# Ledger of designs, part 82: peptides against a protein of PDB entry 4XPM

Target 1, 160 residues: chain A of PDB entry 4XPM
Amino acid sequence: VMLHSKNVKGFLENTLKPYDLHSVDFKTSSLQSSMIITATNGGILSYATSNNDVPKNSINEINSVNNLKMMSLLIKDKWSEDENDTEEQHSNSCYPVEIDSFKTKIYTYEMEDLHTCVAQIPNSDLLLLFIAEGSFPYGLLVIKIERAMRELTDLFGYKL
Target 2, 67 residues: chain B of PDB entry 4XPM
Amino acid sequence: DIKGTIAFDTHGNVIESTGVGSQRIEDIGDLSKVTLDAEGFAQVQGDSLLVHLYKRNDITLAVYTSA

## One batch from the design tools (peptide; made by RFdiffusion4, then SolubleMPNN)

Design b2_p16_4_s2 (from b2_p16_4, 9 letters changed)
Fold by OpenDDE base, seed 4:
Structure b2_p16_4_s2 (fold): chain B 160 residues (1-160), chain C 67 residues (1-67), chain A 16 residues (1-16)
Amino acid sequence: as target 1 above (160 residues)
Amino acid sequence: as target 2 above (67 residues)
Amino acid sequence: LDKELAEMLEAIKKKF
């Protein structure tokens, strides 16, 4: 079944849900944002945010969207640089992973006080991007995005 | 008896932390270097607390106890 | 993941 725009939006909304590790009494906050962006320009194809309290078409909404655009662009730029930097690919901020025989990398980036991670959807021109509060551990964030990406097989190989 | 926990990955990044573990994230550096037994376990003394280690599938869980 | 951690925790409890 092909992932349509509405399905992608719903998927991203589901990724916002926090981890609740009852076994060790650990719980995270929800992700602030979850996005699929273009690897080329950092353009947002789809996104979800945990705080939708802003009225539609309000100035605050515009500012919020602009902030997401800025974040996506910045992270895309960092990602692009790191993809061309062997040293960065061997840092603890880079996780090589394999999904169904496709290889990709997960990068973690601190953006102001936020914790972010980004990964290229295998063989595609798309990036999956999670933005979380600083209290969200990077190791857990990596696990989260890896598992989420495994559900996006319809986007594998997507070219703009 | 558990005073806290830390779970961390092979990159030394935190997966979760609770209790006293949340205040001992810096221990990961040393804990990651501890030699585990054939079953993946180790026990080490750290800052007056006993740390019980177990690694499985690239996840290391550290459990802090008073004894 | 929670299940995995639970199992690991129990393993530790049994070991020590």
Scores: peptide ipSAE 0.800, ipTM 0.955, DockQ to the pose 0.909
Fold by OpenDDE base, seed 2:
Structure b2_p16_4_s2 (fold): chain B 160 residues (1-160), chain C 67 residues (1-67), chain A 16 residues (1-16)
Amino acid sequence: as target 1 above (160 residues)
Amino acid sequence: as target 2 above (67 residues)
Amino acid sequence: LDKELAEMLEAIKKKF
């Protein structure tokens, strides 16, 4: 069963939710953005943002979308470079993971004051991308995206 | 008696931090090098606080106490 | 994750 676009959007919206670790009294902010983009050119296929206070069709909304487009392209480019760089794949910013016998990598990237992480959906032409505030710890961000990817099995192996 | 906590992964990246732990993120570098016992525990005296370490499934939890 | 951290915290409390 393939995920419908509406289902994907809803999924991404759910990923925005913060962690609340009651056991240690730690709570994060919501993700700023969650996206599925193409690995080929960084095109946004679906996205969700936490800041929905901007009036629709406003210039501010356009600017925010443009910013997402810019970030997605930049991250895609960095990801592409790292996928061709053995040293980068062995850095502390790269997490090799295996999901249902499929191998992929999670990369963390500092984007100005934002914390981001990106991972190729296993064997697909798609990337899952999280953008968070600088207060969101990278280790937790990695855990978050890994667990999120485990819920996207319908997209495993998806080719454009 | 807990003054704070830090949880970090095998890459030295923070998972969570609370209390005094939030102000001691730089300790991760040294804490990650501490030899743990057979059960995954260790104690380290740092500054004016005692750090209790426990690692399980690639997560290390550091608990800061006064004693 | 919270459950895991809770268990780890309790383990520490029991150990020390």
Scores: peptide ipSAE 0.800, ipTM 0.955, DockQ to the pose 0.907
Fold by OpenDDE base, seed 5:
Structure b2_p16_4_s2 (fold): chain B 160 residues (1-160), chain C 67 residues (1-67), chain A 16 residues (1-16)
Amino acid sequence: as target 1 above (160 residues)
Amino acid sequence: as target 2 above (67 residues)
Amino acid sequence: LDKELAEMLEAIKKKF
């Protein structure tokens, strides 16, 4: 069973939800954005944002979408560079992980005042990208994206 | 009494922080080098506070107390 | 994750 566009959109919307760690009285904000993009060109295949109160076809909506496109491209470029850099892969901003015997890497990137993390969906041409406020700790962001990827097994091995 | 907490991963990145722990993120550098006992515990003196460490499954939890 | 942290916190409380 393959994930359809509508199902993917719903999945990404669910990833926006914050962590609420009651045991230690710690709660995060919602993610600003969650996206699936192409690893080749950084094109957005699907996305979700927490700020959905913007009217359709408004200038604010257009600017928001354009901002996402720009960030997607920039992060894809940085990811591509790091995938070809052995030293960067051994930095504290790179997490090698294994999901159901499939290997991938999670990278954390600071984009202005935002915290981001990106990971290649195993053996695919797709990247999962989370964008959060600076108050969202990187270690938790990594855990969040790893666990989210475990729900995207239908996209493992997806080629454009 | 718990004054705060820090949870961090094997890369030294924060998972969560609360209370005085939120103001002591810089402690992670030293805490990550502490030798844990066979059960994964350690106790470290940190300024005026005592830090209780426990590591399990690549997560280290530091609990700050007065004693 | 919350459950895991809860268990770890309780383990610390019992240890010390």
Scores: peptide ipSAE 0.800, ipTM 0.955, DockQ to the pose 0.908
Fold by OpenDDE base, seed 3:
Structure b2_p16_4_s2 (fold): chain B 160 residues (1-160), chain C 67 residues (1-67), chain A 16 residues (1-16)
Amino acid sequence: as target 1 above (160 residues)
Amino acid sequence: as target 2 above (67 residues)
Amino acid sequence: LDKELAEMLEAIKKKF
């Protein structure tokens, strides 16, 4: 079974859903954006956003996409730097994880007032990227992206 | 009578916070250093609040009460 | 996660 582009888009849209922790009366906002980008140049292969009220082909949509492209490139660059920095890999913003015997790392990055989280899909040339509001706690964001990553096994080992 | 909660991971990052817990995120530094009993529990006396701790599977939950 | 937190909260209530 392979994940097609349409399936990937649907997957990313589902990741936008907020957490509602009824047990402790805690609720988050939806993710602002969810993306799969290339680790090589930060190119966006697929994305989903919570702002669906923007008319298609409008100036606002174009600006939104351009903003995502900028953020993806910046985060890719930071990720690339950290992958070559032992000290950063041992900070509290880096989470080594193992999924189905594959090792990867989850990084948290603050982008202006936004909370972001990025992880390399195991043994692939792809990164999964979550962008959330500042009210979305990092610990929860990490849990979210790890659990999402476990559902992307079809992309493990994907090379460009 | 729960006044608030904080859940945090092994990196000290917040998973969730509610009530007075949302105003005491800085407590995580000290709470993470508390020695837990064999079952993973502890109580810590705060200023006017009592903190009940429980850790399981790398998640620590802190519950704030008046007593 | 919510279920896990619920169980942890109940465990605390039983303990203390």
Scores: peptide ipSAE 0.800, ipTM 0.955, DockQ to the pose 0.910

Design b2_p16_4_s3 (from b2_p16_4, 10 letters changed)
Fold by OpenDDE base, seed 4:
Structure b2_p16_4_s3 (fold): chain B 160 residues (1-160), chain C 67 residues (1-67), chain A 16 residues (1-16)
Amino acid sequence: as target 1 above (160 residues)
Amino acid sequence: as target 2 above (67 residues)
Amino acid sequence: LDEFIKEGLEAIKERF
């Protein structure tokens, strides 16, 4: 199945869903945001947010979008720095992973009171970015984004 | 009687926590250093609680009990 | 993951 822009949006919206365990009494909050951004400039190609109660074209919506743009850019910058830093790649904030013989890395970043993780879609100019509340465990966030990445094979190798 | 749980990865990051485990996240540092037996189990006295450890596939599950 | 936790709980129950 080809991932059209509409399909990608829907995919990202689905990633917002809470992680609910049944073996133990554990359930997360929804992700605050889920995004696909460019690795080059941190530009947002697609995004979904859990808080959509803001009227469209309102000042509050504009501010919200601008905030996402800022976060995207900041995280991209951190990611870029870490990709050129051997020490950071060996920290507990970096998870080397392999998906279908493609290697990539998942990074966790604390952004103010939020928990974020970002990963380069294999062999692409794109990053997948999750933003969650501080109560969302990093270990679970990593698992979540890895699972999501495995569903984005159509974007593997995507170049701008 | 389970009082809580913590699951964590090899990086020491939490995957899930419940009950008293949610208040014992700092235990991960010590729990990660515990030597497990050949089957991946260990039992550790953690404060006033017993901690039962099980590790498989790079995930460690810690179960807190009173005894 | 949920399956792992479930299995782990059972394994611990049997071990201890």
Scores: peptide ipSAE 0.748, ipTM 0.950, DockQ to the pose 0.903
Fold by OpenDDE base, seed 5:
Structure b2_p16_4_s3 (fold): chain B 160 residues (1-160), chain C 67 residues (1-67), chain A 16 residues (1-16)
Amino acid sequence: as target 1 above (160 residues)
Amino acid sequence: as target 2 above (67 residues)
Amino acid sequence: LDEFIKEGLEAIKERF
């Protein structure tokens, strides 16, 4: 099954769901945002947000979209810098992972009071980006994005 | 009785925390340095509570108890 | 992950 734009949007919306453990009394908040952006310039190809109670074409909606654009660009810039810095790649903020023989890296970034996580979709020009509240643990965020990326095999190797 | 838990990864980042564990995230620094036995277990005395450690597949679970 | 935590809790209970 090919992953079309509508399917991608639905996929990202599903990633917003909170992580609920049952073995212990632990449940996270929903992700604030989930995005697929270009690694080249941080352009947003698709996004989902938990703040959907904003009227369309309202000033609040415009501000929300603009904020996402700004964050995506900033995170892309940090990612690009780290990809060119061997020391940063060996920090505790970088997780090398392998998915079906494809290698990629997951980075965690603190953006003001938010916890973010970004990863290059294997062999592609695309980044998957999660934005969560500060209460969302980084270790769990990494696990979440890794598992999500395993479901995006249709985008592996995608070039702009 | 379990007073709380912390699960953390090899980078020292929290995966989950409950109970008193949520108030002792700073313990991860010391807990990550504890030598585990061949089965992946250890027990550490920490600030009036006993910490039981179990590590498997690069994830460490810390369970806090009174004894 | 939830399964791991469950197994860990049981393992710790048996070990200590």
Scores: peptide ipSAE 0.747, ipTM 0.950, DockQ to the pose 0.901
Fold by OpenDDE base, seed 3:
Structure b2_p16_4_s3 (fold): chain B 160 residues (1-160), chain C 67 residues (1-67), chain A 16 residues (1-16)
Amino acid sequence: as target 1 above (160 residues)
Amino acid sequence: as target 2 above (67 residues)
Amino acid sequence: LDEFIKEGLEAIKERF
């Protein structure tokens, strides 16, 4: 099954859903945002947000999008720096993973009071980015993004 | 009775926490250093609470009980 | 993950 732009949007929207455990009394908040951005300049190719209270084409929506653009750029820059920093790649904020024989890395970043997680889609010019509240545990965020990335095989090897 | 839980990964990052575990995240540092038996279990006495550890597939589950 | 937690709880219960 090929992932088209609309399919990607729907996929990202689905990633927003909270993680609800039933074996113990544990449930997260929804992700604030989920995005696919370019690794080259941090441009947003697709995104989803849990902020459904903002009217479309409103000033508040524009401001929200602008905020996402800023965050994506900042995270891309941090990611780029870390990809060229051996020490950062060996920190507890970096998770080397292998998906279908493709190697990639998952990074966790604190952005103000938000917990973020970013990973390069294997062999591609794209990054998957999750933004969550500070109450969302990093370990779970990493698991979440890894599992999500495994569903994006159609984007593996995508070059701009 | 279970008073709380913490699950954490090999990086020391929390996966989930409940009950008293949510207030004892700082215990992960020490719990991660505990030597487990061949089956992946251990018990650690922590203050008034007993911590039961189980590790499998690089995830550690800590269960807090009164005894 | 939820299944792991469940299994872990049971394993601990049986072990201790």
Scores: peptide ipSAE 0.747, ipTM 0.950, DockQ to the pose 0.911
Fold by OpenDDE base, seed 2:
Structure b2_p16_4_s3 (fold): chain B 160 residues (1-160), chain C 67 residues (1-67), chain A 16 residues (1-16)
Amino acid sequence: as target 1 above (160 residues)
Amino acid sequence: as target 2 above (67 residues)
Amino acid sequence: LDEFIKEGLEAIKERF
């Protein structure tokens, strides 16, 4: 099955869903945002947000989108910096992972009151980015984004 | 009876927390340093609660009980 | 993950 733009959007929307455990009484909030951005410029290729109460073409929508653009750029810059910093790659904020023999890294970043995590889609020029509320545990975010990346094999090796 | 739980990874980041565990996230620092037995278990007295630890596949589960 | 938590709870129950 090939991932097309519409499929990617739907995929990202699905990642917004809260994580609900049943073995214990634990359920997260929905992700605030989920995005695929370019590693080069932080440009948003696709995104989903749980904030669906904003009227389209409204000033609030513009502000919301602009906020996402800003966050994506900031996180891309931080990611780029860390990818060129051996010490940061060995910090507790970096999770080296291997997916189907492809190596990548998951980074966790605190952005104001938000919990974020970002990972390069293996061998690609793309980053997967999750933005969640501060109540969303980082460890779970890492697990969530890793599992999400495993579903994006069609984007592995994607070059701009 | 379980009073709460914390699950955390090898980086000390929370995976889940419930009950009293949600109020004791700070315990992870100490719990992560506890030496586990060969089967991955340990028991630690914390405040008035007993903490039972189980680690497998790089995830540690802490279960808080009264006894 | 949920399965792990479940198994962990049972394991702890059996161990202690």
Scores: peptide ipSAE 0.748, ipTM 0.950, DockQ to the pose 0.902

Design b2_p16_4_s4 (from b2_p16_4, 10 letters changed)
Fold by OpenDDE base, seed 1:
Structure b2_p16_4_s4 (fold): chain B 160 residues (1-160), chain C 67 residues (1-67), chain A 16 residues (1-16)
Amino acid sequence: as target 1 above (160 residues)
Amino acid sequence: as target 2 above (67 residues)
Amino acid sequence: LDEFIAEGLAAIRERF
């Protein structure tokens, strides 16, 4: 069973929502962007962005997409390097997790002033990528992406 | 009276922070080293405030109070 | 997570 593109897009859009705790006065900003990219080339298969005020087919939209492409490529490259580096896998920026008996890793990366996290969708050629403002705590970002991956079981085992 | 909070994971990364906790993120290094009792609690002196710790399911909550 | 925070706050209040 595979998710349709529209369903994936809607899912990613939903991940953009801020995390609002009610037990304490804590609320994050919305994610800047959420993407599913290929682990091989960093190609964007689906994405959502909180910057929805950009007119469609405008130069600004194109620039925004290009920026996402650049970020996805950079993060994919870093992820690929870390997957081949045992030291990086034992750093505080790497979270080994298990979802439904599938093992994967969540990595956090600082990109300029942005907080990002990326994880391979279990047993797949796909990466889930969150990009947030620098004010978004990494620990919470990790929790967020883990929970998101648990909802993407249809993509588990997806091969290009 | 709670002056602030910090929640952090086993990697020392912040999950949430409020109040004075937001200004004491650097405390996580020391707080993560505190030995908790069998029920997952500890109380330590942090600056001029008391820090109450509760850990469960790999998440530590630190609550800052005056007493 | 919010439930944990609530739980922790309550537990701390009771413990201390």
Scores: peptide ipSAE 0.756, ipTM 0.951, DockQ to the pose 0.900
Fold by OpenDDE base, seed 5:
Structure b2_p16_4_s4 (fold): chain B 160 residues (1-160), chain C 67 residues (1-67), chain A 16 residues (1-16)
Amino acid sequence: as target 1 above (160 residues)
Amino acid sequence: as target 2 above (67 residues)
Amino acid sequence: LDEFIAEGLAAIRERF
């Protein structure tokens, strides 16, 4: 069955929630942003942000959206370059993973002071993108996005 | 008593850190090179703290104690 | 993950 836009938005909003461990005293911040973008142009199909304090249609909201557009485009470009670079695919910033017999890769990127990770939804033209504060550890970010991607099976194989 | 923890993956990236572990992220480089026994355990002495290692499913947990 | 951390802590306590 196909995921509707509202369902995807709600899914992304849920991914913003912090990771709270109970075995040790460890809790992360919320993700700054979570997005599904096109692998071709970095266009945003759906997004969620933890910064919802800005009034709708305000100049600050517009600037925030524009920033997301810029980030998505930059990360898409980095991803595209790495997908064509065998050395980058074997770096510690690349995690090959397999979900339900589908292979994909998770990349981690430092974007200014932010920690980001991106992964192609298996066999699709879509990327899942998480943006977090610098305090969010990369290893956990990778685990988070992998588990999130396992919930997006309806988008596996999606072509534009 | 546990003074802190670090969990890290096979890429050397942090998964979680607590206590003194949060201030010893640089230890991952050396800890990742430690040979574990057949059950996935090792013990390493570092400065004034003892580090207990446990690895399973490609995740290493380091626990810092005073002894 | 939390389960792993818990198991690891318990295993370390038993081993050392």
Scores: peptide ipSAE 0.755, ipTM 0.950, DockQ to the pose 0.906
Fold by OpenDDE base, seed 3:
Structure b2_p16_4_s4 (fold): chain B 160 residues (1-160), chain C 67 residues (1-67), chain A 16 residues (1-16)
Amino acid sequence: as target 1 above (160 residues)
Amino acid sequence: as target 2 above (67 residues)
Amino acid sequence: LDEFIAEGLAAIRERF
């Protein structure tokens, strides 16, 4: 069983949905972007964005994609640095997690006014990346990405 | 009468906030240090509001009330 | 998560 490109795209699109609690009056915005990128080069393998009103093949779309590429590279670099820094791995911005006996880490990063989190898909060369508005709480963002990774078991161990 | 809520994790990061809780995110620092009873409850007086704490599975819920 | 919040609210109401 393997996730095909269309399935991955659809999965990422679903992660964009806002979190709506009913027990209390709390609802988030949609994620700005959700991406799977390479841990080696920060290349985007698949992505989804909430900016659906941008015409395809337009200058705005190109600029949007370029922005995502830039953020992907920056976050990959920061992630790489932290993976080689014991101190950063013990900060409040790092969440060690275990999924099906696989260990990985979730990192939260402030990117300008955006809230981001990234995690290596267990035992793979891939990173899952969420980008949200500054109003999206980090604690909830971490929960969201952890639960998302649990649905990507087909990508566990994926090597480029 | 509930005036607001805050839910936060063991790292002190917000999970959700409502009402007056949204204006008191800075309280997490102190609330995280409160000793809970064996059932995971505590009550803390803060200003004119009372804070009720419930923790289970590494998530703390704080409920703000007038009394 | 929502279930936890609901549970917590109910538990707090009962406890206090």
Scores: peptide ipSAE 0.755, ipTM 0.950, DockQ to the pose 0.907
Fold by OpenDDE base, seed 4:
Structure b2_p16_4_s4 (fold): chain B 160 residues (1-160), chain C 67 residues (1-67), chain A 16 residues (1-16)
Amino acid sequence: as target 1 above (160 residues)
Amino acid sequence: as target 2 above (67 residues)
Amino acid sequence: LDEFIAEGLAAIRERF
């Protein structure tokens, strides 16, 4: 079944849910945002945000979207730089992973007080991007995005 | 008698932390260097707490106890 | 992940 735009939106919304462990008393906050963006220009193809209490088409909503666009572009730029930097690819902020024989990398980036991670959907022109509060551990964020990537096989190889 | 926990990956990044573990994230640097036995276990004396280590599948769990 | 935590806790209890 092909993953349509509506399905992608719903998928991203589901990724916002907090990670809740039961073996120990540990629960994260919800992700602030989850996005699929273009690797070329950092354009947002789909996104989901927590606390959607802002009226649509309002100034505040527009500002929120603009903020996401800004973050998307910044992270895309950083990602692009790191993809061409061998040293950065060997840092603790880079996780090479393999999903069904497809290789990709997960990068973690500190954005102000936020914790972010981004990964190229294998062989595609798309990036999956998670934005979380600073209290969200990077190691867990990496696990979360890796598992999410495994559910996006329909987008593997997607070219703009 | 668990006082806290830390789980961390091979990059030294936190996966989860609870209790006193949340206040001892800096311990990961030293804990990551501990040589584990063949079964993936180790025990390390911190300051006042004892740290029990278990590693499997590239994830290390540290459990803090008073003894 | 939660399964790992559970396994680890149990394993540690048994080992120490």
Scores: peptide ipSAE 0.756, ipTM 0.951, DockQ to the pose 0.902

